Peptides against a protein of PDB entry 5Z08. Designs and how they scored, part 204

Target 1, 168 residues: chain A of PDB entry 5Z08
Amino acid sequence: RQKDEWAKKTSSLMKQLDWFIGEHLGAMLAAEELGGPVVGELMEIDPDDLSAGFNAHGKLKKATSQPDLDRRQRRIDDIWGPQDEQGQAHKRKRGADEALAASAEMRDLIEQLMNKLVEAGGDNSATYVEIPRESAAARFLVRSKVAMFHPNDARRLRLVDFGRDLDD
Target 2, 222 residues: chain B of PDB entry 5Z08
Amino acid sequence: GLPRLIDAIEEASKIPAKRRQTPIKPTIEKLTTHLYTHGASPDSLLRLADLLTLRNHLDQASLAAITRNLYPSSTVSDEVVLRFIGALGHGQLKPTLALQALFLRWLVMVYHLLENPGVLGQVYGVLFDLLDTAAIRPQLCHLLALVTRRKHVRPFRIQAILTLSRQTGGDPNLTGLLRVFKNYYPEIIVGDATKGRASAFKHPDPQWRQHLDEIQQRRSEA

## One batch from the design tools (peptide; made by RFdiffusion4, then SolubleMPNN)

Design b2_p21_3_s3 (from b2_p21_3, 12 letters changed)
Fold by OpenDDE base, seed 4:
Structure b2_p21_3_s3 (fold): chain B 168 residues (1-168), chain C 222 residues (1-222), chain A 21 residues (1-21)
Amino acid sequence: as target 1 above (168 residues)
Amino acid sequence: as target 2 above (222 residues)
Amino acid sequence: MLRQLLEQISENLAKIKKLDE
């Protein structure tokens, strides 16, 4: 049935999103949460450019090869790490933990945002997720024009309803 | 009712504690219990804001207890907000910095209940200029994090935060506020002075929030 | 990429919802 095809396609896209969050966003969001460069300054960042990440000045690094978790950790280390090897190792571990935490936060936030969008039935007032903090994840979604804060409440975040543009 | 309790406290506030015929503490306890149970109406909230912000003979413990139980049952008016903002800063007529920190915390916790959240944006400069006041800086940064919009993020304010961050050894609240600024201007170079743990500006009191929600739900059912 | 994914997901979810009506 057409519904099943759309469901399968949606599931596939969700897997791609999960991969993108885990493999590309988590470390960058963690870097931002740790006081590193802001992610998604450019709305049209190529996935490869995102994978390359941003230098300490927020400039896009050239897309070097495989976006290794280790490169992201090194970047967090380069931004905030003690220059000594032991400090770098502890910092790498912390960076990995923060990247995982940031990925989980982003996944959870997107899931909540999507669930609210589906549940709201077109009522924009019902699409808001209450966020406990303005996280790097939340900020990234807003900068990416994927989400928006409630005009009067910075603790309420919603997805931009891309589906409404289909009925116009 | 709540108005009568406020009346009694207002009258007592005019008299030095040593000259009061009756202890005010039992009346404060009744007030705080009532506020905890029912919240404050907009009118009561304004009267309480005056009691909290104007110089009177109430003791600091009583003022703090009222502030900690200052649950709005409805919305928070601009007038109430402005009373609390006007009470901020240094001066002999100002509340203690400890009480000011409680006011700022309160404003953070009730921000979603403001009749006009824009009122804080209008007084943004007043709030921002108080960032040098260390005792209130944590709550002030949190409030500013909620209030900040693109129009407030100006080069001079960016530089002011950066300078103050250097002077404070990288206060995590200032770093947190600077991150909020970076949402609007990502190109803001957070220099070495802001290399540190930033405050996440989490809700100051989850239990207070839950209790506020319960009070607010009763309003929606009425 | 993120925006495109979320746009497509949102669009697909909207289509699914419309089919359930």
Scores: peptide ipSAE 0.162, ipTM 0.311, DockQ to the pose 0.289
Fold by OpenDDE base, seed 2:
Formats: structure tokens, C-alpha cells, sequence
Structure b2_p21_3_s3 (fold): chain B 168 residues (1-168), chain C 222 residues (1-222), chain A 21 residues (1-21)
């Protein structure tokens, strides 16, 4: 009974995480990979505020109810895109594809990090995931204080063990 | 005159110091005194740029002394600028990084005297790609801060500076350059690693500036 | 939000693992 409740809660939280990555984070990570603004100072902002995006002055726009990936991508394309109409349509598609790719990369990275943490059984040396590159996803997790690089190897990333760091 | 001093130094530059019949130091001192008093014409600047940038047998102290006294009496041509830009980076035939930093400092101080300021914009990529070279980075960032236009502020360069800023622990010069980029794209978030004090890119040498202005004023009166 | 979600998920997974042992 208790295990089933924890499993259901975990499944619900995973769905919320997947939603957050897909609807909010993916477009911002894609923007960073494309040389846009760095995501991180924004994590202290309400998810709803993140969905609103930033105006040209770096101020939060009014939270529009649907953080439409397309609206964020449109802004990225408006900033970085060629001004030509045909160029904008191709860039919107490319930007949507980049946001999906960034979302997939973040999901995969989080899954690997969580799996390693569970498998390690408390051995911190076994919790490291080898990353092929320093991605926007990896950097975001580090900036968010959710993950840490190995002190001597920037290709190794682990989740912060929140349970141990509270007791020190 | 200045041309004869340059001739003597050019000849001496072809010969190793130990094989010179006459010490070059007195001739270098005469040259630097002349440059300080009168400045260098465009033709003299080009010849001096070649002496400074091409591998020869002149000692580093002499090259540095010439560079510190390289006051233009007139404008600075594209050719002179390109000599100094061509001397930047790593290589056995290139000047020392210390001398390259002096060249970049010089370009910053004479930027307002360039015949075509756009020439530096054309070689923007060459300058930008050298930002990883720590020894010249302060002067490069200052020069890039002067040269940067909207056309240079590209996504890949924004990302490159952000990455390099993180790798350097938030170098104030990189943060200063990012602020220049932010003037064109206000949405650039200078992340927490860059919360450091940005360089204001103040004039490197106010006394040198004042003396340059005096040399330039004498030209306008002649 | 992300940190809290990951923390809670990690804690829940650790609890599940301990119940399987």
C-alpha cells in the first residue's frame, strides 16, 4: 500500500517534470544553445512568469496563460532570425525542432542522473553520468544547484544529494 | 630627420646585436625622442609597423619603447592597422604576447585617428577568436568594445563570450564586452557568473592622450 | 520548482528502493 502511494506520487511528479521541461524549459534551453540568453537567473521566478517570457528590456511580460512554445520560438526567431518572411517560417520550424531536441536532451539527462543516483546506493563516486558535451541542459542543472560537475572532470555530472547536504 | 633614423634602425635590425659595430640604443633613443616631439607621419608609421611586427634582431625593450612613443602626427592608414592585426596570435614568427598587448593598447588609443574605422570591423572575427588568449584579452575586449556594431553581435559570439566568461570565472573585461553586446540585444542575460564588476574600458593612458592631442593640434596649425 | 520536483522524485525513488530491499 505505502509503496503504491509513493509510486503514484512519483509518477505524478514525473509527469509534472515532463510538462515543465516540454512546455517551459525546452524553448529556453534551445535559445541558450543557439546563443540566446542564459537560463538560470529565471529559476527563482514563478513558472508562470517564465512562461510569459521577457520583453526587449529583460522585464517579464505579463503572464500569458499558455506558455506557447511557438510564442517563445517566435521571439527567438524575431531576435536572431532573418527578417524575411520565408526565413521566419523556416526558422520557426527549426526553432520548434530545436526546442523539442533540447527537451529530449534534458529529459534523457535527468533520467540518467536519477538512475545513477538510485543505482549508486549512497556511493557518490558511482553517481556520475558521463556527458558527451557541456550542453545547455547540463549547465542549467548546475546553475539551478540540482547537479554538480566532478571537480576534476567537466564530463562527469551528478545530482546533488539533497538528503546528505542538509545534515552537514 | 625621422626617415634617416628609421633607415639606421632597419639596417641594424638585420644584424644580431653581438655582431653590430655600433650600439643601436642611442639611435633608438633619438627615434623615441623624435616621435615624442613630432609624432610619426603615415609613411613613417608604416615603416615602424613593419619593424615592430616583422621578426628581426631588435630587442624587446627597444620594440616596446618605439610602441610607447608611436604618436601619429596625422591619420592611421588601413595598411598600418592591418600590420598590427596580422601580428596578433600564436606563432614562432609573431611578436611576443606582451608586445601584442602594447599594439592592441595603441590601436585603442589611436582609434579616433583611423582613416577607416570600418577596417577593424572587417577583421572583427580575427580579433574575437583571440579572446581565449588571456595575455591580450584585456586590450582585445577594450578594442572590441569600440569596434562592435549590431552586425557583429551574432548568436554564436554571444554564446562564445558567455561560455568563456564562465570558464574564466567572470573576467571583468568579458563582462564589459557583454554589456556592449547587451546594448544591441537587451535580452542577453549576463548570468550569475558575470555579476562581477564589468570593466568600464577607460582610456588606458590619459597622459599619452593629452600628448597625442598636442601633436595633433600642431598639425592643424601647420 | 525544478529543484523541488527533482528532490521529491529522488527522495521517493530512494524510499521505493528501500522498500524493495
Amino acid sequence: as target 1 above (168 residues)
Amino acid sequence: as target 2 above (222 residues)
Amino acid sequence: MLRQLLEQISENLAKIKKLDE
Scores: peptide ipSAE 0.159, ipTM 0.301, DockQ to the pose 0.236
Fold by OpenDDE base, seed 1:
Structure b2_p21_3_s3 (fold): chain B 168 residues (1-168), chain C 222 residues (1-222), chain A 21 residues (1-21)
Amino acid sequence: as target 1 above (168 residues)
Amino acid sequence: as target 2 above (222 residues)
Amino acid sequence: MLRQLLEQISENLAKIKKLDE
């Protein structure tokens, strides 16, 4: 019974995470990879606030407008796009493709980080994921204090064990 | 006068120091004294820019002394600017990085005297691509801070500075340049990853500025 | 949010793992 409830809850949370990555982070991470604005520290954003997305100043927008990836990409294009309509269309398409790629990279990275944390059984040395490159995804997780680099190896990333920080 | 001193130095610059019949140092001292007292005309500046930027047999101390006393008596032409920009970077025919840093410092100090400040904006890419060169980076960032306009702030350049900032452990000059970029695009988060204090890009030499102003004032009275 | 989601997911996964042992 409890296992099934936790499994359902975990599945729901994973769906929310996947949605958040796809709908909110992907475009921003893609913008960062393309040399756009750096995504700031996630303030404690309420789930409802996260759905609102970030304003031009990295602050949450008011909840009224669903952050459409297309609207966000359009905004990136409005900031960085060529002035010509054809250039804007090509940039929009490229930006959408990059947003999907960034979302996939972030998802994969989070999955690996979580799996390693669970597998390590409390051994901090075993919690590190080897990353092929420093990505916007990896940087975002570190800036957000969700992940940490190994002190001696910038290719090794681990999820912050939030459970231990509560017991100390 | 100044033209005759330049003539003598140009001739001496063609000959290796060991083969010169007369030491050049006294002539360099006369030149630098004249430059300090009267400044250099646009024509003299061009000739001196060639002496400073082209490969010749002048010693580094003499070149540095001329550069430190290179006060314009009037404006600085695009041609003079382009000679100094062309001398930047790596190569056997290029001046030393130490001398290049002095040229960049000079361009910062005379920026307000450029006939066309837009010329530096046209070569912005050339300047920007040299940011990886640590020896000239402080002065280069300062010059770029003066030159940068909205048209130069592009995604690929933002990313390049961010990448280089990480690789350098957060060079304050790069952080300073990112702050200039942020003035055009507030959405650029200069993250705390640059825990370093950004450079304020203060004038490199206040005494040199004051002396330049005195030379410039004498022209307005003549 | 991301932090809280990841924390809660990680905690739940750890709890599930302990129940499977």
Scores: peptide ipSAE 0.151, ipTM 0.295, DockQ to the pose 0.262; fails the geometry check
Fold by OpenDDE base, seed 3:
Structure b2_p21_3_s3 (fold): chain B 168 residues (1-168), chain C 222 residues (1-222), chain A 21 residues (1-21)
Amino acid sequence: as target 1 above (168 residues)
Amino acid sequence: as target 2 above (222 residues)
Amino acid sequence: MLRQLLEQISENLAKIKKLDE
C-alpha cells in the first residue's frame, strides 16, 4: 500500500515535471539557446513574458547542414529579424519548433541524469552523463543547482543527490 | 620635418637590422620626439599606419614607441582606421598580439577624432569575432563598448559573449560589454556567469589624453 | 519549482528503494 502511494505520487510529480518542461522551460531554453536572455535563479521570468518576446522575429530557412555557429546565428537572426506578416507565421512556427526541441532535450537530459543516479547505487563516479554539447538545458540545470559538472571535465554532468540527507 | 623622418624610416624598414649601415634608433627617437611635440598630420598618420601594420624589418620596441606617440594633430581618416583593423588577428603577416593591443588602445583613445566613427560599425563583425583572442580582449571590449549600437546587438552575439564569459571564468571586460548590450536590450539577463565585476572602460591613459588635447588645441588656434 | 520537483522525486524514489530493501 505505501509503495503504491509513493509510486502514484512519483508519477504525479513526473507529470508535473513534464508539464513544467513543456509549458514553461522549453520556450525559455529555446530563447537562451537562440542567444536570448539567460534564465537566472533570481528572476521568476513569467514564461508568458518570454514567449511573447521571442516568438516575433524568425525566418524559416530550411535545415541545411551548415556548421553549428551558422545554425545559432540563423536561429538568432530569425528571433530578432524584421517583422513581415509572412515572416511572423514562419517565425512563430520556428519558435514553437525550437521550444519543442529544447523541451525534448531537457526531458532526455533529465531522464539520463536520473537513470545514471539510480544505476550508480551510491557511486558518485558512475552518476555522470556524457553530454555532447553544453546546451541551454545543461546550463539551466547547473545554474539551478540541480546538476553539476565534473570538476575536471565539462562534458560530464550529474544530478545533485538530494536523497543522501535521508540516510543520515 | 616629419616627412623626411618617415622617409628615412621607410627605407630602413626594407633592410634587416644587421645589414643597415646606420642605426635606426636615433631616427626613431627624433620621430617620436616630433610626434610628441607636434602630432601627426593625416598624411603622416597613413604612412605611419603602413609602417606599423605592414610586415617590415623594424623592431618591436621601435613600433611600440611610434604607436605610444601616435598623436593625431587633426582627424583620423577611414583609411588609417582600416589599416589598423586589417592588422588584427592571427597570421604570419600580422603584427604581434602585443602590438595589436596597442593599436586597439590607440583607436579607443582617438575614437572622438575619427572622421567617420561609422567605419568601425561597418567592421563590427571582424572586431567581435576576435573576442576569443585573450591578449587583445581587454582593449577590444573597450573599443566595442564605444562602437556598439542597437543594430550590432544580435542574439548570436549575446550568446557568444555569454558562452565566452563562462569559458573565461567571467572576464570583467566581457561582463562590461554585456552591460553595454543591456543598455540597448534591457531584457538581457546577465546570468550568474556574469555576476563578476564589470569593467567600467575608463580612459586607458589620462596623461596621453591630456597631451592629445594640447596638440588638438594648437590646431584650432592656427 | 524544478528543484523542488526533483528533490521530491528523488526523496520518493529513495523511500521506494528503502521499502524494497
Scores: peptide ipSAE 0.157, ipTM 0.299, DockQ to the pose 0.187

Design b2_p21_3_s4 (from b2_p21_3, 10 letters changed)
Fold by OpenDDE base, seed 3:
Structure b2_p21_3_s4 (fold): chain B 168 residues (1-168), chain C 222 residues (1-222), chain A 21 residues (1-21)
Amino acid sequence: as target 1 above (168 residues)
Amino acid sequence: as target 2 above (222 residues)
Amino acid sequence: MLRSLIEEISRNLRKIQKLDE
């Protein structure tokens, strides 16, 4: 009975996670992969705050009126922005496709990380997932303090063991 | 031989210096001499990479000496590369930033010997995110200059370099990296902050290169 | 939100695993 309840709860939480990844995170990750802003810990980025840009540390730059930053960002956007409606449509489509791909990658990565954590049975050495590339997804998980790289292998990622904090 | 020297150093690395029965310095000197003369095989490189990157009781001078003499006799595996990349950044378990700078310098100097240069491209983001670390920035920019491909040149990275260049007062290494980016996208406006002298990313140590070439030549003749 | 979800999911998965052992 408890197992079934936990399984049901886990399934519900996974659906919420999938929704969050699909509706919010995927687009942001795709934007990062496409050369957009690094998705910081601030999931609550107001679209207006996105326009203010992020510092090198992924922190929201306070909209300090440095007029030169806005002009430079606009120039970068002008360089990389689609110039025509067709380019915008193609970029939107590509962006949507990349958002879907990023969502799928994030979902798969989280699943692998969780599976390895479970399979390891407490052996931290066995909790690592081999990542084929450093993705926006992987970086995001690390920045969010959800995952960590192996100290000696940047291709190995593990989920942070959140269960240990409960036993202490 | 080299394996026995590594064995002795590995064992000594587990023990605090004050508790060692024998000084390790003579063994380190033998190791560095051997490395200088013969280079390190792929297997030896991996073991040495672990000694250099894992937290142990070896002193910084010994680690630096090993790194300065870390001549590959053949190729450098992905695993060896990843050990050094994984050792980068801030943290209590990470090597010192000074040692990390030596690792990055080493990777620059052996880049042409990598079994798969693409491995560095796969961890490009890890490297790029460390650009704010002033102590390793010169070598990091040099490595990134070698590794950068069109796929890595993204608007956010361009902006990040531009921002960091302004914050640093126009670090020549960042300007150099931005020039590499501009090779892929000529339309990149290198703002006034980048009007400064760019680093040319010259080989860090021509003598080391020459000696490496001599070691590598001996392999081709064998 | 993501972190909290992942944490909770991970904890639940561990609980499930412990029950299967």
Scores: peptide ipSAE 0.210, ipTM 0.332, DockQ to the pose 0.274
Fold by OpenDDE base, seed 5:
Structure b2_p21_3_s4 (fold): chain B 168 residues (1-168), chain C 222 residues (1-222), chain A 21 residues (1-21)
Amino acid sequence: as target 1 above (168 residues)
Amino acid sequence: as target 2 above (222 residues)
Amino acid sequence: MLRSLIEEISRNLRKIQKLDE
């Protein structure tokens, strides 16, 4: 009975989270991913550039090999490209598509982080999710003090253990 | 000599000022005069680092006076550096933030005398995590500007500086540190928040530098 | 709001896990 009540409550909270991500966060995260303002303020660092990492000479690894990164960069260029009237409708649609993509990425990342926290059974070393890139979603979670990067590896992200106080 | 002065101060540091039979101030003045004239050997530096960083009954003015006259006559060991780094941050057992700022300033001024400059690179994370502490941030950014290598410039640290820069209204020391990061990664787009004036991280005390050079020259002639 | 939601969800998931053990 109590398990079922917690499961129902968790499901309800997840629906609220999904709503919040979709209605409020997605567009802001998309703007951040597109080199727009960070959710809260304009950061000029392209998350894709940060995610591509820097080569041994400090140059951005050209995202030549990941077709999806080129698509996002093209989307940035298309969003910030010349404002022709037909371009504005396409920009709005692309902006909406990017907001949906950012929402999906945030949702997936949160789910992975939560799953790893549960699976780790209290082992902090096992709670890390490997992230393919430093996304606006990942950065937002860290800024919100919901997640933390591994001290030595920015590709490893973990959820802050909010339940630790329950075992004490 | 210097060891006897340190012995007397170490013993006095164990006793509250009100319970001391003799005032310690004359001994502190003798110590600081000796340090100004001759500098401190590596062994003396370690003992003084313990006096400065460990909780004792010495007053803040005495600790600050010792720190301002802490001229190395030779090199600075890893152990001495780690004493000062370990004293940084918040805690009841840690020195005051004002004294910590003096320690960081000292580390900047003696950086070229470190036996192993790499020791600061090993504790880079500890230093970096203290950037939110406004009282020590100017000296901390200067030290990090000296210590930063390519391996330290990570995406999460870039983001942390950018975030903190925005939160502080564009602290020129953070902008200066971000410029150092940009030297390793030119593609770091320093957002509009960083278009502000950057600190040049000039030597904090040219007179102190000159006096240190005089002390160091006497060692090379001996 | 997001932090509060994630915190509460995470706590509930941990409670569920402890009941399954």
Scores: peptide ipSAE 0.218, ipTM 0.329, DockQ to the pose 0.281; fails the geometry check
Fold by OpenDDE base, seed 4:
Structure b2_p21_3_s4 (fold): chain B 168 residues (1-168), chain C 222 residues (1-222), chain A 21 residues (1-21)
Amino acid sequence: as target 1 above (168 residues)
Amino acid sequence: as target 2 above (222 residues)
Amino acid sequence: MLRSLIEEISRNLRKIQKLDE
């Protein structure tokens, strides 16, 4: 009974995580991968404002009230955008595709990290996932203090064992 | 005069050191003394750039000594700049990385004497792609800091520096270059990996600068 | 938000694992 309750709760939390990744994080990670602002530092300021700024399509919701975000987006668009309308459309599409790709990468990475935590049975040495590249996703998790690189191998990433406090 | 000294060194550069009838060191010393006293004309600079950048039998110490005394008496042409840029990177036919670092340092120190500073902007990509080479990175970042304009600050380059900064444990020179980028685009967040002390890109050799200024002043009086 | 979610998920997974031991 208790196991089933925890399993259901975990499933619910995973759905929330998937939503958060897809709706908010993917576009930001894509922006970082493309050389935009580092997401982790922005989230430290106001994660809610940042989350509110991105719609399901990775488009910044024009929150009319933050001129600085609009200026930032405009400058990012000026940096990245071909000046032509067609270029902007292609860029928007590319941005959406990159956001989807980043979301998928983050989701997959988190899933792998969580699976390794479960499989390791408390052995921290077995919790490492081999990552093919230092992705924006991986970096975000590390900046968020959710994951850690192996001290001797930057290709190995593990979740922070938040459950260790439960073993004491 | 300087042309005759260059002629002698050019001829000696074609011959392996062990097969030279006369030691080249005295001629190099005369050259470096002349350069220190009078500087090099644009024509002499081009010839010296070829000696420094093309594969020849001159020893590294001689090449370094010439580079350290390569004071322009006037301007530095695009052709001279391009010789040094062409000598950068990896390859058996290219100068050593140590010598390349000296070339980059030289370009930094004579940047204000370039006939067309924009020439470096045109080869920005070539310079930028060499940032992974640790041996030349300090001078390369300094040169890039001088050369960088808004058009060069692209997302892929921002990401490349950020990635390289992480891989290097936050090289202060890369952090310094990111700050230059941030001057054009304040929106660039220099992540925690770059929280390190940024290089201020100070002049590499104040004494060299002073001596260059003295040589340049003599031209204005003539 | 992400951190809190991952923390909670991780804790729950650990709890599940402990129940299976």
Scores: peptide ipSAE 0.212, ipTM 0.322, DockQ to the pose 0.212
Fold by OpenDDE base, seed 2:
Structure b2_p21_3_s4 (fold): chain B 168 residues (1-168), chain C 222 residues (1-222), chain A 21 residues (1-21)
Amino acid sequence: as target 1 above (168 residues)
Amino acid sequence: as target 2 above (222 residues)
Amino acid sequence: MLRSLIEEISRNLRKIQKLDE
């Protein structure tokens, strides 16, 4: 009975997570992958700094070339901007496709991380997922303090064990 | 004077009500009358903040009465602000959510008297993470509306508000906060769940404001 | 919210796992 209640609650929470990823987070992650703002960092990112793009470590690249800034800002604006104007339809479609791809990547990554945590049975060494790249999704999970990189291997990501507080 | 009244209340706060030799209510009434008439100095504010935020044997009615009469005669220090912020959230050692709502309301009403308004910006994350607590959400959204700067408007927070707005059926305080965010990032899409009446974040108590202004004016004349 | 959701999901999954042990 309790197991079924927890399973139903977990399913409901997963649906909320899927909705959150699909409706909102995917576009933000796509913007980050395209050199848009880093999702979840407290750093004072001036919109002008957002336009400069981010390095692989999420640090603002110094604004070297102005033209790439305008393209990236336009892409962010195209992804996040109001859907109404006609000429943005192709950019909107690309933005939507990138948002869908980012959503799928985040969903898959979270699913892998959760599955490994369950399969590991408390062995922290077995909880790592190998990631092919340091994606916006992976970085977001780390910044959100939901996941951690292996201390010696940035290609290995694990979910933070939130259940340790239950054993104390 | 006010320091002697605070001394008496501090001593009484260490003792359970049933073991007190004298009733504390008359001393609380003298304190609240003094606060209403003269306000509280920065030093008195700090001592009162400790009485309000730390676990002691004072009753909830007394704590609420002190909070409702907590007129600063001068400025509000970072230390006083941090006492109230530290008292927010869930925990056995924390004040009741009803009292926390009064603290947040107080911070809104005295925001213009903060020595450093930036201190609230430094603890923005702590405040923002409490938005799911329905009992304090109206006052919390109002405070966040005052505190929010461009640096705080992050994609994860935008999304957190959007999601929470959907979960709450479009809480007008969340919609109001999202409008503040949209002032910094006009491209924020307000989904259908945020379609509705936004809170205007009007001053919580115009009479309290007027009385505060009278107390503050007396300081400028001294 | 994402963190809170993932945290709660992870806690629930661990609770389920402990019940299956």
Scores: peptide ipSAE 0.215, ipTM 0.356, DockQ to the pose 0.241; fails the geometry check

